# Ledger of designs, part 147: peptides against a protein of PDB entry 3KDP

Target 1, 230 residues: chain A of PDB entry 3KDP
Amino acid sequence: PFLIFIIANIPLPLGTVTILCIDLGTDMVPAISLAYEQAESDIMKRQPRNPKTDKLVNEQLISMAYGQIGMIQALGGFFTYFVILAENGFLPIHLLGLRVNWDDRWINDVEDSYGQQWTYEQRKIVEFTCHTPFFVTIVVVQWADLVICKTRRNSVFQQGMKNKILIFGLFEETALAAFLSYCPGMGVALRMYPLKPTWWFCAFPYSLLIFVYDEVRKLIIRRRPGGWVE

## One batch from the design tools (peptide; made by RFdiffusion4, then SolubleMPNN)

Design b2_p22_1_s2 (from b2_p22_1, 19 letters changed)
Fold by OpenDDE base, seed 1:
Structure b2_p22_1_s2 (fold): chain B 230 residues (1-230), chain A 22 residues (1-22)
Amino acid sequence: as target 1 above (230 residues)
Amino acid sequence: DEVRELARRLREEVLELARKYA
């Protein structure tokens, strides 16, 4: 997110505080859940043929898979960001290069794509309104990520949702997202303005996409052990 | 014109929400 912000010179889609909330709030319980997750049956039972090479290959493939999932998460967040800004009059093409004027507190007549003038305060409101749904999008997508991270090869339908810590993690992320989205004062404290309830659903296609992606990946792994997708 | 009016309405709605939760 921050790289795209720098490269495209767009209004900041995800603030540092929201990043911290992701790293410290949403990832903590999931990380713990993974640490206490029951060992996957195939991981424990399947000895690598060559421990050195297979371990390295597996680490590379894991990193690639998580990288891909992370990219889908980012795409979901940016999609939500662009939709919100477009609904507020700022089409994606108009956002390119707008950052300089956007962040200038002395410019109070920044025009949107439809000629509406935005004061600095109004621009910051819509920017901070984007931070919240970006965060919520990440949380919703992380639901899928948490579920799929339980298993390396097995389908979610096969492994189930028996990990109480994982369930608690999902609850905690959702509760945190709701708290940050709707608790009074969060706009001032965390630069997270309230989110329309409908925006919670904006992330669902991407969550589903990650879920489908991972299920397909796992299906390929099951059908072709030792393939490039592992 | 319809899109412009929609954008205006949504802008005002977001600003109103922001004021409500300020």
Scores: peptide ipSAE 0.102, ipTM 0.699, DockQ to the pose 0.056
Fold by OpenDDE base, seed 3:
Structure b2_p22_1_s2 (fold): chain B 230 residues (1-230), chain A 22 residues (1-22)
Amino acid sequence: as target 1 above (230 residues)
Amino acid sequence: DEVRELARRLREEVLELARKYA
């Protein structure tokens, strides 16, 4: 998010403090939970073929999968960001290069895509209004990510929700999202203004997409054992 | 014109929401 902010010179989609809250508050417990996840019954039955080569391939595939999921997650956040700004009069094309004028407190007549003038304070309000939905989108997408990361081969429906720590992580992440979205003072403390409850649903298509992607991937692995997808 | 009016309304709603919880 911060890199795109710099490269595209768009208004900041997610504050640095909020990013830290994601990394420390939402990702740690799930990461720990995954470390204690029960091994898949099929993984434990596999004899190591070549420990050196198989480890490297597996690490590359894991890295690629997490990279792809992370990219989809970021795209979901940015989609939500662009939708909110578009609804407030700033079309995506108009946001490109706008950061300089956007962040200038002395410019109080920045025009949107429809010719409406925005004061500095108004621009900051809409910016901070985008931070919360971006964060919530990340959390909602993380639900799917956490669930799919439980297994490499088995469907979620086959493996089930056996890890209580993972379930706790999902609830903690959701509770944190709700707290940051609706607790008074978050606009000042974290530059996150309250979110309309309806915006929670904006991330659901992306969560579903990740879930479907993983289920298809796992289905391919099951049908073609020893393929490049493993 | 309808999109512009919608954008205006949403802008006002966001600003009002922000004022309520600031």
Scores: peptide ipSAE 0.120, ipTM 0.725, DockQ to the pose 0.056
Fold by OpenDDE base, seed 2:
Structure b2_p22_1_s2 (fold): chain B 230 residues (1-230), chain A 22 residues (1-22)
Amino acid sequence: as target 1 above (230 residues)
Amino acid sequence: DEVRELARRLREEVLELARKYA
């Protein structure tokens, strides 16, 4: 998020302190939960016939657990960010290069995509209004990602929800998201303004899409072992 | 014009929400 902010010169989608809350608060418990997840039954039943193949499987599982999750989370967050800004009159293309004028306190007539003028205060309000939904979106996407990453080949329905630590992690991250979203003072401390409960559902279609995509991928892997989709 | 009016209303709602929680 911060790199895209610098490169694209867009308004900051998420504050640095909020990023730390994600890394230390929302990612830690889920990461621990994945360490205690039972190995996929198919991996356990396959005697390591080829050490090279087993290393590849492990590297791919690690990549899904740490690398791909982070990328999917970022994409989900940016999706919500662009939706909110678009609803407030700032189309994604208009945000490119806008940061210089956006962050200037002396410019009180920044125009949106529809010619509406925004004062510095108004711009900062909408910016900080984006921070909370961005964070909440990451958490909601994490629900799907944690569920799908516990298995590589098996359906979520086949593997089941046996890991109590995973379930606890889902509740913990949800409670943290609720705390950061609705606790008084978060607007000042974290630049996260409270949001309507309806915004929690903004990420659900995206999470569902990822879930469906992953189930289809797993179905293909089961039908064609050793394919490029692994 | 309808999109501009929608954007205006949403802007006002966000500003009102911000005032409520400021």
Scores: peptide ipSAE 0.125, ipTM 0.726, DockQ to the pose 0.022
Fold by OpenDDE base, seed 4:
Structure b2_p22_1_s2 (fold): chain B 230 residues (1-230), chain A 22 residues (1-22)
Amino acid sequence: as target 1 above (230 residues)
Amino acid sequence: DEVRELARRLREEVLELARKYA
């Protein structure tokens, strides 16, 4: 997210503090939960033919898969960001290169895509209004990510949701998202203004996309063991 | 024109919401 902010010179879609909350708050419990996940039945039965090469190849393939999931996650966040800004009069194309003027407190007449002028204060309100939905979108997409990460090859439907710690992690990150979104003072402390409940649903298509992607990937792996997508 | 009006309305709603929670 931050890289796109720098490259495209768009208004900051997600604050540094919120990024830290994701990295430290939302990912920690899930990571622990995955460490205690029951080994997949097929993983336990598979002995690597060549432990050195098979491990390296598998690590690369896993990294690629999670990299793709991460890309979908980022796209979800940016989608939410662009939708909110578009609804407030700033079309995506208009945001390109706007950062300099956007962040200048002495410019109080920045025009949106429809010729409406925005004061610095108004712009910052809209910016901070985007931070919360972006964060929430990341959390909602992480739900799917956490669920699919439970298994390497088996479908979620085949493996089931046996890890209570994982389930707890889902609730924990959701509670954190709700806290950051609706607790008084978060607008001042974290630059996260309250979110309309409807915006929670903006991430659902991306969560579904990740889920479908992973299920298709796993299906291919099951049908073609040892394939390049494993 | 409808899109502009919608954008204006949404802008006002967001600003009002921000004022309420500020």
Scores: peptide ipSAE 0.039, ipTM 0.658, DockQ to the pose 0.022

Design b2_p22_1_s3 (from b2_p22_1, 19 letters changed)
Fold by OpenDDE base, seed 2:
Structure b2_p22_1_s3 (fold): chain B 230 residues (1-230), chain A 22 residues (1-22)
Amino acid sequence: as target 1 above (230 residues)
Amino acid sequence: EEVEQLAKELRERVREIAEKYA
């Protein structure tokens, strides 16, 4: 998120404090939950037959658990960010290079994609309105990511939701998201304004897409063991 | 300066892609 902010010179989609809440709050408990789930998964039941291939499998699993999940979360967050800004008149193309004027408090006539002028205060309200949905989107995407990472080959429907720690992690991250979204003072403390309940559903199509994609991937792996999809 | 130039080039490419799909 921060790299895209610097490179694209777009308005900041997620504040530093909110990033810390993601890293410490929403990533830690899911990571612990995944560590416990991996012990029950089909991955740990396979004794390493070949140390070289198993190292590759572990690197792929680590890449999925940390690298790919983070990328998917960022994409989901940016999707929500662009949707909110587009609904407020700022199309994605118009946001490119806009940061300099956006962050300048002395410019009170920044135009949106439709020629509407925005004061500095209005722009900052819209910016901070994006922070909470971005965070909530990450949490909602994490629901799908945690569920799909439970197994490499088996469908979620086949293995089921037996890990109580995973279930607890899902509730904890949801409770944290609700707290940060609706607790008084979060707008000042975290630059996270209260979220309309409808925005929780903005990430659901994206989470569903990821879930369907992973189930299809797993289906292909089951049909073609050792294929490039592994 | 190199990072700023790379960032500028990337912004231009992203803009070109966005204009192609707009």
Scores: peptide ipSAE 0.000, ipTM 0.262, DockQ to the pose 0.015
Fold by OpenDDE base, seed 1:
Formats: structure tokens, sequence, C-alpha cells
Structure b2_p22_1_s3 (fold): chain B 230 residues (1-230), chain A 22 residues (1-22)
């Protein structure tokens, strides 16, 4: 997200406070939950072959899988961001290079895609309106990520939802997202303005995409052990 | 309250724009 902000010179889609809430709030409990996840039945049944080569292959492949999941997660956030800005008159093409004028406090006549002028305060409200749904999108996508990360090869349907810590993590991140989105004063304190309930559903296609992607990946791994997808 | 009012004004403006171009 931040790299695209720099490269495309678009208005900031995710604030620093929101990033901190993700890293410290929504990522911590899930990370702990994964540490206590039950061993995958396939891992425990697999005879140790060459531990050096198998570790390197597994580490590279895990890195690629998490990189791809992270990319889909970012795309979900950006999709939500662009939809909100488009609804507010800023089409994605118009956002390119707009950051300099957007962040300038002295420019109060920034035009949208339809020629409407926006004050600095109005622009910042729209920007901060994007932070909350971007955050919520991350949380919703993380539901899928947490569920899929508990296994490397087995389907979620095979492993089941037995980890109470994982379930608690899903509840905690959702409760945090709801708190940050709807608690009075969060707009002033965290620059996270209230979210329309409809925006929670904008993330669902991407959550489903990650889920389907991982299930397909795992299916390929099960059918072709030792492939490049592992 | 000011933020809510500004958010309301923004929503109204967005609606007006959407209605103008729909």
Amino acid sequence: as target 1 above (230 residues)
Amino acid sequence: EEVEQLAKELRERVREIAEKYA
C-alpha cells in the first residue's frame, strides 16, 4: 500500500495509525494463534527426507505463497479505496499524481474528475473515510488468511476449526475493527471515520479469492508433491 | 459533531454529483 502511494502519487490510502492498529492489534493475536495451531496431519506423517533441501524449498514456497496472499490483500484494500474515491468524484486515473495538490493545505480548489472543487479539509475527510474501510478490508481478508495458514497442504475442510486461539483471534480482530469503525471519538483520535455497513462486503470477494486460491494451491500440492507451487 | 456534519455534507455533495451525471 505505501509503495503504491509513493510510486503513483495518490492520496494516502492507509494512515500510520491504522497501520499500527493492524500490526499491533489485528496481526498479533493471529500470529500467536498460528504458533499454537495443531500440527498438520500431513506434516506429522511425512518422513523426514533431506532436511536442508526440503527446508529451503519450503521456505521459498511459503515466501511466495505469503507474497501472493499479501498482494491479493493489498489489491482488496486498494479496490475499496478507489471505489470510495470514485463515489466521491475522484476517478482512479485522476488520482494519479494528485498527492502533491491533495496534501497541500493552501490549495482549496482541487478539482475532482467532474470539475468540483474540494477544500483541504474536505479532501482530508474523504482520505480518512478511506482509512476505515481499507482497515476493515484487511481484517476481512485476514479471516481467510488465518484460516488457510493453519494448514500447508490440507484443505480447511479436512483440518477443521479446532484451534480456540484462532477463533479468539478472528473474534478479536473483528471486534477491534468494529470498535475502531463505530466507537465515538475514533474519527478525531485515530482519523478513522465511521464505516457504512455495506463496505464490509466489499472485501468479501477478495477474501473468497484468497480462500479459493489457497484451496486450489493446496489441491495442486496434494496432486503434484514436490512441484513449484509447494 | 463537526466531522459528522462535514461527512454529511460530503455525502450530500457526492449524491448531487452522482445525480447530475447519472
Scores: peptide ipSAE 0.007, ipTM 0.297, DockQ to the pose 0.021
Fold by OpenDDE base, seed 4:
Structure b2_p22_1_s3 (fold): chain B 230 residues (1-230), chain A 22 residues (1-22)
Amino acid sequence: as target 1 above (230 residues)
Amino acid sequence: EEVEQLAKELRERVREIAEKYA
């Protein structure tokens, strides 16, 4: 998110404080929960054929897979951001390079894609309205990410949801998201304006996409052990 | 359709906020 903000010079889609809440608040407990995940039954039983090459290849492929998941996650957040701004008159193409004028408090006539002028205060309201949905989208996508990270090869349906700590992590991040989204004063303190609960569902397609992607990946690995997808 | 509905709801919310703080 922050890289695209810099590269594209778009209005800030997610506040710094919100990013910190994701990285430290929503990711930490789930990450710890994964450390307590039960060993995958197939990983524990399979000795590496070649410890040197198989380890390196697997690390690269795992890194690539997580990188792809991270890209899908980011796309989900940006999708929500662009939808909100488009509905308020700012089409995605118009946002490119707009940051400088957007953030200037002395410019009160920034035009949207339809020639409507926006005051600084109006622009900031729209911007801060984007922060909460972006954050919520990230959290909802993280649900799928956490669930798929339980196993390398086995389907979630095969491994099951036995880790109570992981389940706790899912509830914790959701509770934090709800707190940040709906607690009075968060709009002022964190620049996160409250959303209607229905906006939580806009992230579900991306969560499903991640889930399907990982299940397909795992299915390929199971069908072709030692393939380039593993 | 769901995205459009959500977008509409958000637009309404932004409008309400704008009216409150204008």
Scores: peptide ipSAE 0.000, ipTM 0.270, DockQ to the pose 0.031
Fold by OpenDDE base, seed 3:
Structure b2_p22_1_s3 (fold): chain B 230 residues (1-230), chain A 22 residues (1-22)
Amino acid sequence: as target 1 above (230 residues)
Amino acid sequence: EEVEQLAKELRERVREIAEKYA
């Protein structure tokens, strides 16, 4: 998110403090929980890995986990960001290069896509209105990400939800998202204005997309063992 | 205020890094 802010010179979609809340608050417990996930039901039926030829972590797994899934998460957040700004008169094309004028407190007549002038204060309200939905979108998408990371090969329906720490992680990140979204003072302290409950549902299509993508991937692995998707 | 200052410093540092590798 922050890299796109710099590269595209768009208004800041997600504040640095909010990013830290994601990395330290929402990702830490889930990440630890994965270390305690139960072994897949078929793991002991597989032959031992050849330590001379087989890598512990292959480039394909890294690319899928941190590349493809991470990109889908970011796209979900940016979708929410662009929808909110468009509803406030700023079309996505108009946001390109707008950061310089957007962040200038002395410019109080920045025009939107419809010729309406926005003061610095009004622009910052709209910017901060984007932070909370973006954050919540990431959390909702992380539900799917955490669930799919439970297994490499087995479907979630086959492996089940047996890791209590993982379940706790899902509740913790959701509770943190609710706290940051609705607790009084978060708009001042973290630049996260209160979220309309309807915006929680904006991320669900992306969570579903990740879930379906991973289930299809795992299905392919089960049908074609030793394929390029493994 | 301290959190905001830290956030500002972090944003500036990230910007400097991005500009260096752009």
Scores: peptide ipSAE 0.005, ipTM 0.246, DockQ to the pose 0.029

Design b2_p22_1_s4 (from b2_p22_1, 19 letters changed)
Fold by OpenDDE base, seed 2:
Structure b2_p22_1_s4 (fold): chain B 230 residues (1-230), chain A 22 residues (1-22)
Amino acid sequence: as target 1 above (230 residues)
Amino acid sequence: DEVRELARRLREEVRRLAEKYA
């Protein structure tokens, strides 16, 4: 998120404290929960061919999986960010290069995509209004990511939901998201303004799409072992 | 300065692509 902020020179989608809440609050408990997930039955049946190569492959697979999850989460967050800004008159193309004028407190006539002028205070309200939905979107996407990462090849329906720690992690991250979104003072402390309950559903189609995509991917892997999709 | 120029070029390319697919 911060790299895109620098490169695209767009208004800041997430504050530093919000990023820390994601990294330490929402990612840590789910990651721990995944460590206690039971291995796929087919993986447990595989005899180690070469301990050195198999370990390396597993480490690469884990690294790629976590890297992909992070990218998917960022994409989901940016989707919500762009939706909110578009609803407030700022189309994605108009945001490119806008940061310099956006962050200047002395410029009170920044125009949106429709020619409406925005004061510095109004712009900051819109910016901080994006932080909470971005965070909540990451949490909602994490629901799908946690579920799909339980297995590499098997469907979630085949593996089941036996990990009580994972279920607890889902509730914990949701409770944290609710706390950060609705607790008084979070707007000042974290620059996370209160979220309308309807915005929780903004990420649901995206989360569902990821879930469906992963189930299709897993189905292909099961039908064609050793394919490029693996 | 080189990083800034690269970032500028990348922003311009992103804008060009956004305009193309808008």
Scores: peptide ipSAE 0.000, ipTM 0.235, DockQ to the pose 0.015
Fold by OpenDDE base, seed 5:
Structure b2_p22_1_s4 (fold): chain B 230 residues (1-230), chain A 22 residues (1-22)
Amino acid sequence: as target 1 above (230 residues)
Amino acid sequence: DEVRELARRLREEVRRLAEKYA
């Protein structure tokens, strides 16, 4: 997200505080929950493999899968960001290169895509309005991510939702998201303005996309053991 | 109010740190 912000010179889509809340708040308990997830039933059935070669390959493939999931998460966040700004009069094309003028407190006549002038304060309000939905989008996408990460090869439908710690993690991250989004003073304190409930649903297609992607990936792995997708 | 004050302090500290190390 931050790299795209720099490269495209768009208004900041995700605040530092929000990033910290993701990294430290929403990801910690889920990550711990995955550590306590029961090993896949097939792990114990695997023949002894060469520990050196197979471990390295597995680590690379895991890293690649998480990288792809992370890209989908980022895409979801940016989609939400662009939709919000478009609803406020800033079309995506107009945002390119706008950062310099956007962040200048002395420029109070920045025009949107429709010729409306925005003061510095108004621009910052809309920017901060984007931070919360971006965060919530990440959380909603993480629901799917956490569920799919329970297994490497087995479908979630096969292994089920037996890990109570994971379920707790899902509730925790959701509760944190709700707290940060709706608690009075968060706009001033954390620059996270209140979120319309409808924005929670904006991320659902991306959660579904991740889920489908992973199930397809796992299906391919099951059908073609030892493939490059594994 | 306490949360707001804490957040204000944290922001000020972060700003101070950013200014110190920027």
Scores: peptide ipSAE 0.005, ipTM 0.274, DockQ to the pose 0.046
Fold by OpenDDE base, seed 1:
Structure b2_p22_1_s4 (fold): chain B 230 residues (1-230), chain A 22 residues (1-22)
Amino acid sequence: as target 1 above (230 residues)
Amino acid sequence: DEVRELARRLREEVRRLAEKYA
């Protein structure tokens, strides 16, 4: 998200406080839950015959998988961001290069795609309105991520949902997202303005995409051991 | 509540403009 913010020079899609809430709030319990996840039966049975090659392969695979998942998460967040800004009169093409004028508090006549002028305060309200749904999108996509991280090769349908800590993590991050989205004062305290319930569903296609992608990936790995997709 | 109302008004105005220029 931050890289696209710099490269495209668009208004900030995700605030610092929101980033902290992701790192410290939504990621801690899930990360702990993964540490207690039952190891996949095939992983535990493999004696490392060659620790150097097996470690390098595993590190490459993990980095690739997490990189791909992270890209899908970012795409989901940006999709939500662009939809909200478009709903507020700022089409994606108009946002390119707009950051300089957007963040300038002395410019109170920034035009949207329809010629409407926006004050600095109005622009910041719209920006902060994007932070919450971006955060929620990440949480919803993380549901799929947490589920898929339970196994490296087996389908989720084969492994099942036995980790109570993981389930608790899913509820915790969802509860945190709801709290940050709807608790009074969060707009002032955290710059996270309330979210329409409909925006929770904007992330679902991407969550499903991650799930399907991972299941397909795992299926390919099972059918073609040693492939580059591992 | 004031921020929510302002955001609501802004969204409504933008929607009106979008409908006008669509």
Scores: peptide ipSAE 0.010, ipTM 0.285, DockQ to the pose 0.020
Fold by OpenDDE base, seed 3:
Structure b2_p22_1_s4 (fold): chain B 230 residues (1-230), chain A 22 residues (1-22)
Amino acid sequence: as target 1 above (230 residues)
Amino acid sequence: DEVRELARRLREEVRRLAEKYA
């Protein structure tokens, strides 16, 4: 998200403090919970790792986690961001290169796509209005990401939800998202304005997409052991 | 219990961050 902010010179979609809340508050508990996940039912049937040929870190896992799933997650956040700005008069094409004027406190006549002038304060309000739903979108997409990371090969329907710590992690990140979205003072403290409850559902298609994608991937792995998707 | 304690600590850290940037 922050890279796109720099490259495209668009208004900041996700504040620095919000990013820290994702990294420290949302990601850590779920990640630790995965360490306590039960082994897959077929894991002991696999051959031991060959220390001479097998890499310490699986490049395919890195590519999946940071390249594919991470990109889908970011797309969900940016979709929400662009929708909110468009509803406030700023079409996506108009946002390109706008950051310099957007962040200048001395410019109080920045025009939207329809010729409406926006003061600095008004622009910051709409910017901060984007932070919360972007964050919530990330959390909702992370539900699917966390669930799919439970297993490498088995479907969630086969492995089940036996890890109570993982379930606790899902509730914890959701509770944190709700706290940051609705607690009084978060607009001032974290630049996260309250979110309409309906915006929680905007991320669901992306969560479903990730879930379906991974289930299909795992299905392919089960049908074709030793394939490139493994 | 360790995970609950970690979750508690994370909530406290978020609170401290909120207070710092308020």
Scores: peptide ipSAE 0.000, ipTM 0.233, DockQ to the pose 0.433

